# Ledger of designs, part 60: peptides against a protein of PDB entry 6EJA

Target 1, 276 residues: chain A of PDB entry 6EJA
Amino acid sequence: VEYMPANPVRIAFVLVVHGRASRQLQRMFKAIYHKDHFYYIHVDKRSNYLHRQVLQVSRQYSNVRVTPWRMATIWGGASLLSTYLQSMRDLLEMTDWPWDFFINLSAADYPIRTNDQLVAFLSRYRDMNFLKSHGRDNARFIRKQGLDRLFLECDAHMWRLGDRRIPEGIAVDGGSDWFLLNRRFVEYVTFSTDDLVTKMKQFYSYTLLPAESFFHTVLENSPHCDTMVDNNLRITNWNRKLGCKCQYKHIVDWCGCSPNDFKPQDFHRFQQTARP

## One batch from the design tools (peptide; made by RFdiffusion4, then SolubleMPNN)

Design b2_p13_8_s3 (from b2_p13_8, 7 letters changed)
Fold by OpenDDE base, seed 2:
Structure b2_p13_8_s3 (fold): chain B 276 residues (1-276), chain A 13 residues (1-13)
Amino acid sequence: as target 1 above (276 residues)
Amino acid sequence: APPPEFSAITEDE
């Protein structure tokens, strides 16, 4: 018998979508949709057709909304963090959506648990935050991630302007840009005026791939640091052979890898993944 | 070892 929590958590799923991912989005949406959860979808400013499609979906479901604002995001762009932060603020201001967890999703990752399992698990650990760390040498991570470099997002490009120092006293961490954050921590990130949040928001506004490090770093250096769990409860479709070709040099002044969108043929991988 | 859970790899091509 599966554990059924008395007070099940409700999840705000934030989907950041762009391009021609309509089919992938539809598949993912069908897989993750539940009446008790909330879905907040941001469509890239340039993806008008997709936006229209998503709007149609949102009209069919009361627990699905589309961001009234739209950003033009690029791979590795600092604006992606802005998108998440703004969506968090929006979600916190939606008094009619009593969500307990914030979960971001894309076509490049998939939850490894069923809804019931996920809800049961999060209901048991509702005070925890789930971020997957890179699990390797942190100095190497910093170097490879370019965290000691200053980037400026401008004209759909991430310009590397020069070197910078990591703020003193900050322990930087990062890894997956897919996370599960409890409402309390999201509130902290959104509304705190302490030096940590303020400085990190500033720092990461000039950071490449900020979502892979911002929340990790803020959490680990915050009063909420003891709530971190090194697991994001999902699988990411990493294929380094295909995804690590420095293919984004035309967009960013850095080389990076990209996870691949899940395809139907990738389904077997879900069964092979060990549950946490 | 599993691949690293991050996207950036280097400044070099």
Scores: peptide ipSAE 0.171, ipTM 0.800, DockQ to the pose 0.144
Fold by OpenDDE base, seed 1:
Structure b2_p13_8_s3 (fold): chain B 276 residues (1-276), chain A 13 residues (1-13)
Amino acid sequence: as target 1 above (276 residues)
Amino acid sequence: APPPEFSAITEDE
């Protein structure tokens, strides 16, 4: 018998979707949908067909909304962070959606727990933030991520402009761009005017794959640093043998990897994944 | 060892 919390947390799921994969999105949506949670979906500006499909879904469920604004996103683009930050602001302004946690999802990443298990766990640790670190040499991470390089997103391309220095006094960290953030920290990131948040927003507006390190870095250097848990409670279908072929060099002046989408046959892995 | 939890690999691979 699973423990039922007296005051279960409610989750705002943010989905950033693109392309023509309506069926995949539908499958994922069905897998994660619950009446007590909230779903905020951003559809790439170029994905009009998908946008129409998502709008139809949003009309059927009161706890599903679509962003009224749409960005043209590219792999590794700084605009992805902008998308998350704007969605966070929107969600905080939705007074009729009392969410406790922010969780981002894609078709390539799934929670490792059932809804009941996830809610029970987060309800117990509602004051914590869950970000998975790279777990390796930090200097190597900085080099591989190109954090010491200046990038500009323009004309659907990430241009490498030159070298830059990591801000002094900042402990840089990062890893997975899939995270679970509590509302309090999201409020801090959204509304704080302190030097840390201000400088990091500026720094990461010229950063490759900013979502993989922005929240880690801000959290670890903030007054909320003691709330970090090095786990994102997710399964990512990484296959670096297949996914690491510098396939994005045509849009980014860097090389990167991409995970594979989960197939229905892969869902059995949810039961085999080690619990945090 | 499990693969790293980040996407970037290098500038020239």
Scores: peptide ipSAE 0.127, ipTM 0.774, DockQ to the pose 0.135
Fold by OpenDDE base, seed 3:
Structure b2_p13_8_s3 (fold): chain B 276 residues (1-276), chain A 13 residues (1-13)
Amino acid sequence: as target 1 above (276 residues)
Amino acid sequence: APPPEFSAITEDE
């Protein structure tokens, strides 16, 4: 039975891209493109060639835009969260783009549902937010993420400055930095002046890998906590044996992992199969 | 025993 919603949700896809992965980006873009959705692409400040290519694509589609501002981001950098937050603000200010959901994507993480399935699902659960938690010991998560450490992003490096305390009364959570957020929650994160949002923005401006924890933590401690769904509707090519080699120690005063990119054939497979 | 889907490991190698 195929469900066709009467008022289908429209999705704002945010892509944060860097380097020279033009071909991979093009493949992913083609796989996720739909005329009813919106695509907002940030290209790293250092990736000028990629930026030119993305601009060319954006000129071909009315529902594709490129951020007029560009940040230089590094793996694990706090600036990644800034990028998302600024893109959220931009998208909320685009009155001609009536999107209902915010979704970030990379080549290493792909939606496991077809467009129709995704739209149907989100249309049914348009009041929910989808973030995948780590699902393990939270204390261990905090330690491994370095959330009890103070980091400063400067000169393309994440400097570990020392120890810090997690704010009292805050239930920290996190996991995947790929999420599906409804417009209402994005509005809250963007425009709220409450103590939670204010403190968390400050806290996470000195945080390693902030996108893996910020939205989880804010949501779960907010008045919108009941909208939390522990699922990001993604399949990620995690292979810690291959991806966990402390390859970022030259950039970050911490060791981390990275997922592997999917191959073109993987995209086709994922569109045909959906997790129950 | 799927690996956790978060990036950080430790402060050391």
Scores: peptide ipSAE 0.111, ipTM 0.760, DockQ to the pose 0.144
Fold by OpenDDE base, seed 4:
Structure b2_p13_8_s3 (fold): chain B 276 residues (1-276), chain A 13 residues (1-13)
Amino acid sequence: as target 1 above (276 residues)
Amino acid sequence: APPPEFSAITEDE
């Protein structure tokens, strides 16, 4: 018996897309679309064809909008975090979209629950934030992520400028850049002027892969720290043996991995599969 | 153990 919440949460899905993957995006969109949710899509500034396609979709659905601003993002770039932060601000300013959760998605990461299950679950835990930690040695994570290194995104490249220190008193954490954040925490991140948020925004503006750590770190060091759940309710197709080939070395002064995209036929399967 | 859920691996190849 599935729990039916009396006050079901509504989700703002944020999609950051690029390239020519119109068909893939369409499949993903169809898989996650529901009339009660909201979809805010950012298309990379360089992906004009995709942008046109997405605009067409947005005109067909009242709960689908495309960012009027577009960033040219690169793998590992700090601009990805900027994209999320600006999207969050936009979504908070959309008074006609009463969303309760912020969820980002890509083709490489799929929700493990059906819409009904997801809504039921989030409705039950509407005060929680779901961020999946790396689950390993934190010092190793910091080293491997280059969090102790200063990066500058410029000319479509992440330049490593030198070393830096982790801010004093901050417990750094991170892991998956796919998360489920409640509106309250998003409001905090967006509008708080406290030292934590201010410093972390500055710090992570010079960070490689900032989305994998920013929200974790801010949450865990914030007054909202007790709302963290170490789960993003997703299945990520990680195969480091195949995905870790320094394939982005030409873009960033660092080596990174990428998960494999799920096949379209896997979407239905994953909706019924619990994350191990 | 499942692989870690983060992307970066090292500063060099």
Scores: peptide ipSAE 0.156, ipTM 0.780, DockQ to the pose 0.142; fails the geometry check

Design b2_p13_8_s4 (from b2_p13_8, 6 letters changed)
Fold by OpenDDE base, seed 1:
Structure b2_p13_8_s4 (fold): chain B 276 residues (1-276), chain A 13 residues (1-13)
Amino acid sequence: as target 1 above (276 residues)
Amino acid sequence: APPPEFSAITLDD
């Protein structure tokens, strides 16, 4: 039994789902559901069947809501960041949901801790933000991510328009697009009108895979930079042998990898994973 | 070494 904090943090889980992944979503939902947390689910605009299924779930639980707006998203699309930013704004405006942390999840990742462990840990470090960096050569990261390239999302495609420069005075960083952000930082990202947030929102609206770098970069260049923790407290089922075949070249003018969804047989790996 | 935590691998890979 884990230590129970006196003032346990409450988590807003944001799920971005598409296609016909009802079974995977149901499995993930059952694994992470708790009455004290909140669940905000965005279903791709094109996934009507899944949307109906998710709506049914939301009607059964008072702490589960579905976004009234829906975006058509593509792999690597800048619209994914827009989805997160809008969901953050929505969650901040939900006065009846007093959440302390924002956590995004998919069937391709899983928390490395139980709910009790996660809550205990976050309650102890509620002033911190958890973003996992690439941990390698930053110049290589910039090149591989195409951060020095200008992209435009249009007609369900990420068009590479040309080269661009990284804004002066900005230290770019990134890594995992799965993160744990405290409410204070989410408020900053959502409502700040300073030059950093304004410029970065503009810059990343033309960026491939923006969620893998936007929050890292904003945080590390912000007054909140001292709250950075290089860990996302989760497992991602990376199998580059299977997931790195440039399979997205038809929808983006770039090549990339994708993680695999966790299957029940993969869950034994949790016992072998080091805890933060 | 653990795999990188990011997805992109450029056009030439």
Scores: peptide ipSAE 0.130, ipTM 0.762, DockQ to the pose 0.135
Fold by OpenDDE base, seed 2:
Order: C-alpha cells, then sequence, then structure tokens
Structure b2_p13_8_s4 (fold): chain B 276 residues (1-276), chain A 13 residues (1-13)
C-alpha cells in the first residue's frame, strides 16, 4: 500500500563501513539518499582512506554526518553494538535532526521498497519496530549464536572464555542485525535505567554478534514489546554455500556465515522480491 | 526454504 502521508516520517540511516568499500558505499548512498532523511556514517578506525572519502561526502550534504569517534570493529565483535548504541545517543542529541526511525544498512542488506513506499509504510506504522527473527528453533539459535558462551573482544579478536548462563527471566530472540527502530524505542534503549536495559547491555558486551540479538531481546522483554514486527523490510544477499566457510576463525573463536555484498548485477533481485 | 536469518554457526571443539 502506497499513499501520501500527511506527516511523513524522517529516517536516520546509520552506515557502518570499513575497508575499501568506497564503491559499494557510493552505490548504496546513491540508492538511499534523500533530502528529507539523515545519514550518520561510522568509518572503522583503521580505514583512513575511506574515512577521508566519507568526510568529503559529508561536506557536500547538510544531512550527512560522520561520527567524530571511530572504533576498530571486527566481524562478530561486541564493539559493533557499542557503535550502534553510541550512534543512537549521538542521533538523539542532534536536536537539529528530527528523525523518526533508525535504520542501519550495509552493502549486504538493502531495503526492498522505494523511498516513497518505505516512508509511506513507516508513516503508517510509526509506532512499530521492525526486527526480523531467525524464525526457527530458539534453542538452536542460542546454540548456534553462542549466546550461552562468554566472549571477550580484545586485540581485534573475540576470545571465547567459557560458558555462561542466559539471564534468568529473559526471553532471548534474534535474527537479522538489520532493523528499523522507532525513535521512542531508541530513546528507551539509550536512556532507560531499568534492570532489563542495564543487564542486557552488560550481557551483550560479552556476546558474539550482539546486534543480531540485543535489540530483539530488549524489545521483546520491555514495556515496548507489543511494538514488535517480525520484518525488517529488506533483502539480504545470503548465499550460504559461499558465505559459510568458517572463515572467521582467525578473528573469533567461533564459526560463522556472512551475507555477500550486493553487486550491480544483483539489483534485479530487489524488484523480484515480494513486498509486504 | 530461505536461509536462517542469523550469521553464527556452532564451533564444536
Amino acid sequence: as target 1 above (276 residues)
Amino acid sequence: APPPEFSAITLDD
């Protein structure tokens, strides 16, 4: 359903980029840029060339900013959650950017809707949060994700220290680390001092791939639990035959899969995907 | 069936 909303939502897009992904970033930026939205870009601490390029872009657009702080992130690192949380705080403190939704993006996960469709949809459901769950056995998810294992990020490595218990009374969920969160929920995650948020921030600071589970878990156990929608309105370029080679053993004491970055030839897939 | 919507897989020691 597409309509012209009376009060269209404005989106804060958060991009976490690293390496030599200048071309991919440029393609994504061109695809998602709109004057009514906001773009907050974090460049990995080690990616200086990319940082310079992104800074140039930010100087050309008033609604594009680069994080003044930069973290060295690794695949599956707990620091990725820290990056998102700090970005959320920054965005909430930007009084000149009245955004309504927080959306994170990578080159491996693209929105399936046009800007107009996305804005119309989110404007209609502005009180909802969109997180895609794994859709399978939760016990298996916990096991596969290593949520019952304690990890420490140190020296660009995720060290597995041992076993741990899931906090009592917490219903764990997760799936995609690409989500659409409304401002109200982001405010809750950022500023709440309740036991849930406090404990989960602590718990997930020692968690592998924290962004795939933190926001799901916090939301579903929070007073905002009724705002959960099991859809992230995007397509992920999953090819497990190519992406599941346990290729991260040198970085993390665990095995994992990764989606593939979208290539120009993959663009047709966006149109072939059924839209909700 | 679509692939699972998560990245990690178990490392059995």
Scores: peptide ipSAE 0.184, ipTM 0.797, DockQ to the pose 0.128
Fold by OpenDDE base, seed 3:
Structure b2_p13_8_s4 (fold): chain B 276 residues (1-276), chain A 13 residues (1-13)
Amino acid sequence: as target 1 above (276 residues)
Amino acid sequence: APPPEFSAITLDD
């Protein structure tokens, strides 16, 4: 018997989608949809067809909204972090959506728990933040991520401008760009004017793959550092043999890997009791 | 050994 919390947490799922994979999105949406949660969807500015389809979905469900603003994002682009940050602000300003956790999803990362299990777990640990670290040599991580390099996103390209130093006094960390953040921490990231948040926002605006490191770094250097849990409750389909081909060199002045998308059958691992 | 949980791998030069 699963634990049923008296005050179950409600989750704001943020989906950043692009392309024409409407069917895949629909499958994922159906797999993760629950009436008690909230879904905020950003569609790439260039994906008009997908945007129209997502809008149709949003009109059918009161707990589904689409960002009125749209960004053109690229792999590894700093704009992805901007997308998340703006989404966080939007969600905090939605007073009619009392969410407790922020969760981002992609087809490459999927929750491995049922809705009931996830809600029960998060309800028990509602004061914690779940970020998965790389778990290896941090210096190597910095080098491989190019965190000591300055990047500029412009004209759908990440231009490497030169070298930079990691800010002094900052312990950099990172790993998965899929995380579970509680509302309190999201509020901190969104509204804090302290030196940490201010500097990190600036620093990561010129960072490759910023979402893989920004929240980790901010959290671990913040007054909320004790809320860190090294787990994102995801299963990620990583296959370096398939995903590491420097396939993004035409987009970014760097080489990177990409996890593989899950098959439709994998969506059943996240079971919902109330599916549309 | 599991692959590292990050995307970037190397410099392009």
Scores: peptide ipSAE 0.143, ipTM 0.770, DockQ to the pose 0.139
Fold by OpenDDE base, seed 4:
Structure b2_p13_8_s4 (fold): chain B 276 residues (1-276), chain A 13 residues (1-13)
Amino acid sequence: as target 1 above (276 residues)
Amino acid sequence: APPPEFSAITLDD
C-alpha cells in the first residue's frame, strides 16, 4: 500500500528548453504533468517556434507558465544558473502558486518514481534538499569542472580568461545539475544577503557549468547544510564512453560530457527502478 | 562504480 500524505507537497517543475528538444519536451511534459503541480518553462531566446508552441500549451493549462524573459543559453554557460535563479525568484513571487519543491528536469534525466511515489516521498522529507554529488575525488572534480578557472560568457561562448582561487573557507561540492530543492532553501538562495550567497552568486557568474556546483556548494556551506541528501531521485543515462567527446569545444573553452537521452520506451521501465 | 555525475572534463582528457 502506497503512503498517502495528509498534506501532499506541490512541485514547481522548471524546464529549460530549446528548439532541438521539442519532442523530448512534449514527452517529458506528458510524463510529469499533474494538475496539482506547477510548470514554469523557459524557452531559449533563439527558439521562437518552440516558444510559440509552449505558449499555446501554457494557455491551455492554468498551472503552466512560460517565462516572460528569455535567455540565450549555451552549454556550460553561466546563464543557465541565471535562468534558474531568476525562475526561482519568479516562482517565489507567484503567490498563487503554493509550491513546496523546486525540480528541474530534462529529457535526459527522468525521475525514478511515479508522481504518487514522488509526492509521497517528498511529503515525508519536505525539509530536505536533494542534490546528487559527484561521488569522487573532490579535487579532481574541481579540476575537471574548471572551478579554479575564470570563465566569461560572451557572444554565445564561454571564454576562459585565466585562473582563479576557490574562495577561502568554502567547501566546494557538486555533481548533477538536476536537483530537488525545498521552498525554504530556494527562498534562502533567492533572498539571502549573507556573505555566502552573495559571494557564491558572484563566483558562479564566472563559472563553467555552474548549476552542477552552485546549489551544492551554497547548501553545504549554509545554515541549511543538514538538509542535504545525496540523491536527486533521478536516473541519468551517463555513458562517458559515448558522451565524452569534447563536443562543446566550439562553445566553451573547455571539454564536457553529455548524458544520453533516454528513449521513450525506457521511461516506464525506469520508474520504480534504482539509479544505475 | 557508476560514472561520476558531472559534465566537464579537461581539455587534455
Scores: peptide ipSAE 0.155, ipTM 0.774, DockQ to the pose 0.144; fails the geometry check

## One batch from the design tools (peptide; made by RFdiffusion4, then SolubleMPNN)

Design b2_p14_1_s1 (from b2_p14_1, 6 letters changed)
Fold by OpenDDE base, seed 2:
Structure b2_p14_1_s1 (fold): chain B 276 residues (1-276), chain A 14 residues (1-14)
Amino acid sequence: as target 1 above (276 residues)
Amino acid sequence: GTHGDGDRVPARTL
């Protein structure tokens, strides 16, 4: 018998989508949709067809909204973090949406739990934040992520301008760019004017793949550091046969790889049991 | 994701 919480958490799902994969988005949306949760969807500025489709969906559901602003994001772009941060602010300002957790989603990663399991779990651990760390040598992580390099997003490209230093006194961490953040921490990230948040926002505005490290780093160096759970409760669709081909060198002055989008046949994995 | 070494791609300046 699954635990039924008396006060179940409500989740704000933030979807950052691009391209023309409207059918895929529809499938994903149907898979994750629940009337008690909230869905805030950002469509890439260049994806007008998809935007029209998403708007149509948002008109059908009161708990689905589309960002009135749209960014032109690229893989690895610093603007992706801006998208999340602005979405967080928007969601905090939506007084009619009493969400407890922020969860970002794309077609590449999905929660590994059913809705009931996820809600039960998060309701039990509502004061925690869930981010998956890289689990490797931190120095190696910094090098491979290019955190010691300065990047500028301009003209749909991440330009590597040179070297930089990690801010003094900051313990950098990161890993997955998929996270589950409680409202309290989101409030802190959004509204805090302390040196940590201010410096990290500035630092990560020139960072490659900022979402893989920003929230980890901020959390672990913040007064909320004791709320860190090294798990994002997600499954990543990695194709072992595909390997890493540095697919994004034309967009980013760095070598990187990303997981594949989920296909209909992948949805069975949402029902798989995973250890917390 | 997994990423390569910084030396794999030359630095670019604007």
Scores: peptide ipSAE 0.020, ipTM 0.641, DockQ to the pose 0.554; fails the geometry check
Fold by OpenDDE base, seed 1:
Structure b2_p14_1_s1 (fold): chain B 276 residues (1-276), chain A 14 residues (1-14)
Amino acid sequence: as target 1 above (276 residues)
Amino acid sequence: GTHGDGDRVPARTL
């Protein structure tokens, strides 16, 4: 029997989807849907069929909404961070959706544990933020991520313009672009006008894969730094053989890996849960 | 170089 919190947290799931992932999205939605949570879905501007399908779902459930704006996102593009930041602002402006946590998802990544376990855990640690760090040499991380390089997103391409310096006095960190953020920190990121947030938003607007380190870096250098937990509570379907072949060199002036979509045969992983 | 190393690190148990 799972612990039942007296005041269970409610989660805003932000789904960023694109392409022809209708079946994947349907499977994920079925797996994560609960009446007490909220679902805000961004569909890539170029994915019109998927957008129509998602709109149909949103009309059937009062706690499912689709972004009225749509971005043409590319892999590794700085615009992905813009998508998250705008969705955060939207969700904060939705006064009829009293969410406590922000969780981002794609068709290739699932939260671990059951809903009851997740809610119980987050209800106990409602003041914490969950971001998984790379756990390696930070200098190596900076180099491998290209954080010391200046990128410009233009014409569906990430152009590498040259070298740049990491801002002085900032402790850079990062790892996974999958995070669980409490509402208070999301409010800080969205509305703070302090030097940290302002400078980091500017810095990361020219960053490759910005979501992998923006929130880590902002959190660790902010007054909220003591709320960080080095865990994102996720299972990612990584297959290096399939996902690490520099397949995006035509889109970005860099090389990276991407996770693979979950298949029905992969769902057994969600049953491999440990006690929270 | 290859980025996204953090996504390959398994999540810790709760």
Scores: peptide ipSAE 0.020, ipTM 0.562, DockQ to the pose 0.098
Fold by OpenDDE base, seed 5:
Structure b2_p14_1_s1 (fold): chain B 276 residues (1-276), chain A 14 residues (1-14)
Amino acid sequence: as target 1 above (276 residues)
Amino acid sequence: GTHGDGDRVPARTL
């Protein structure tokens, strides 16, 4: 019997979707849907068919909403962070949605626990934030991520404009762009006017793959630094031979790797993988 | 994700 917490956390799931992956989205939605949680879906501005499909879903469920604004995002683009930040603001302004955790999802990275397990776990650790770090040399991470480079998102391209310095006094960290953030930290990120948040928002507006580092860096340098847990409770479908071909050079002035979307045959791993 | 060295791609300006 699964442990049932006395005050179970409620989760705001944020889905950033694009293309024509209607079937995949439907499968994911069915897998993660629960009446006690909230679902906020951003559909890429260019994906009108998918947007229509998602709107149909949102009309059927009171706890499913679609962003009224839509961004045209690209792989590695700074606009992805903007999407998350705006979604966070929206969710905080939704007074009728009392969520406790923010969780982003894609088809490339799934929660490894059942809903009951996830809720039980987060209810126990509701004051914590779950961000997975790179686990390598930090200087190497900075170089590989291009954090010491200035990027500009324009015309569906990430232009590398030159070099830049990491702000003084900031301990930069990062890793996975899939995270679980508690409402308190999301509120801090959204509404704080301190130098850290202000500076980092500006810094990461010119950053490649900003979601892989922004929240880590802000958290570790914030008054909430003691709430970090180096785990995102995810399974990522990595195949480096398929995902590391420098396939994004046409979009970004950088070489990178990407995870692969889960296929139906991959779902068996959810049952076989356990993480603390 | 994992990324390559920045030197692998030349800088571009608008």
Scores: peptide ipSAE 0.020, ipTM 0.636, DockQ to the pose 0.624; fails the geometry check
Fold by OpenDDE base, seed 4:
Structure b2_p14_1_s1 (fold): chain B 276 residues (1-276), chain A 14 residues (1-14)
Amino acid sequence: as target 1 above (276 residues)
Amino acid sequence: GTHGDGDRVPARTL
């Protein structure tokens, strides 16, 4: 029997979706939906069909909302971070949604735990933030991520403009762009006017794949640094052979890897897989 | 060239 916490955490799931994968989204949504959680869905500005579908879903559930604003994000685009940051602000302003954790999801990433397990776990560790690091030398990470390069998102492309320096005194880290952040840290990121948050928001506005590093870096250099857990509690359908083919060169002046979308047959595995 | 190998977003065509 799973432990039932006395004060269970409530989760704000943020889904950033695009394309026409409505059925896939529906499967994901059904898999993660619970009446006690909240779902905030951003649909890419260009994905009108999907937007209509998502709106229909949102009208059926009181705890499902769609962003009234929509961004045209590209793979690796800095605007993805903007999407998360704005969604965080929105969620903090939704006083009728008392969420405790922020969790972003896509079709390529799935929580490793059942709802009960996830809630129990997060309720026990409600003061922690879960960010998965790259697990290698940081210098290599910086190089491979292009963090020492200046990018500009313009005309649906990430233009590499040149080299840049990592801000002095900042310990850069990163890894997965899938994270579990507690409300307190989200509040800090959203409303802090300290030098760290201000500089990092500026820095990462010109960063490729910013969500893979921004929250890690901000957290580790913040007063909240002791709350970091190197785990995002996720199953990632990672296949390097398939995902690392420089498939995004048409979008960004860089080569990157991406996990594969989960297929219907993969969902059965989620109930059986757990990480410590 | 170098490739980033973190957890990326799903493939985008636009």
Scores: peptide ipSAE 0.019, ipTM 0.602, DockQ to the pose 0.171; fails the geometry check

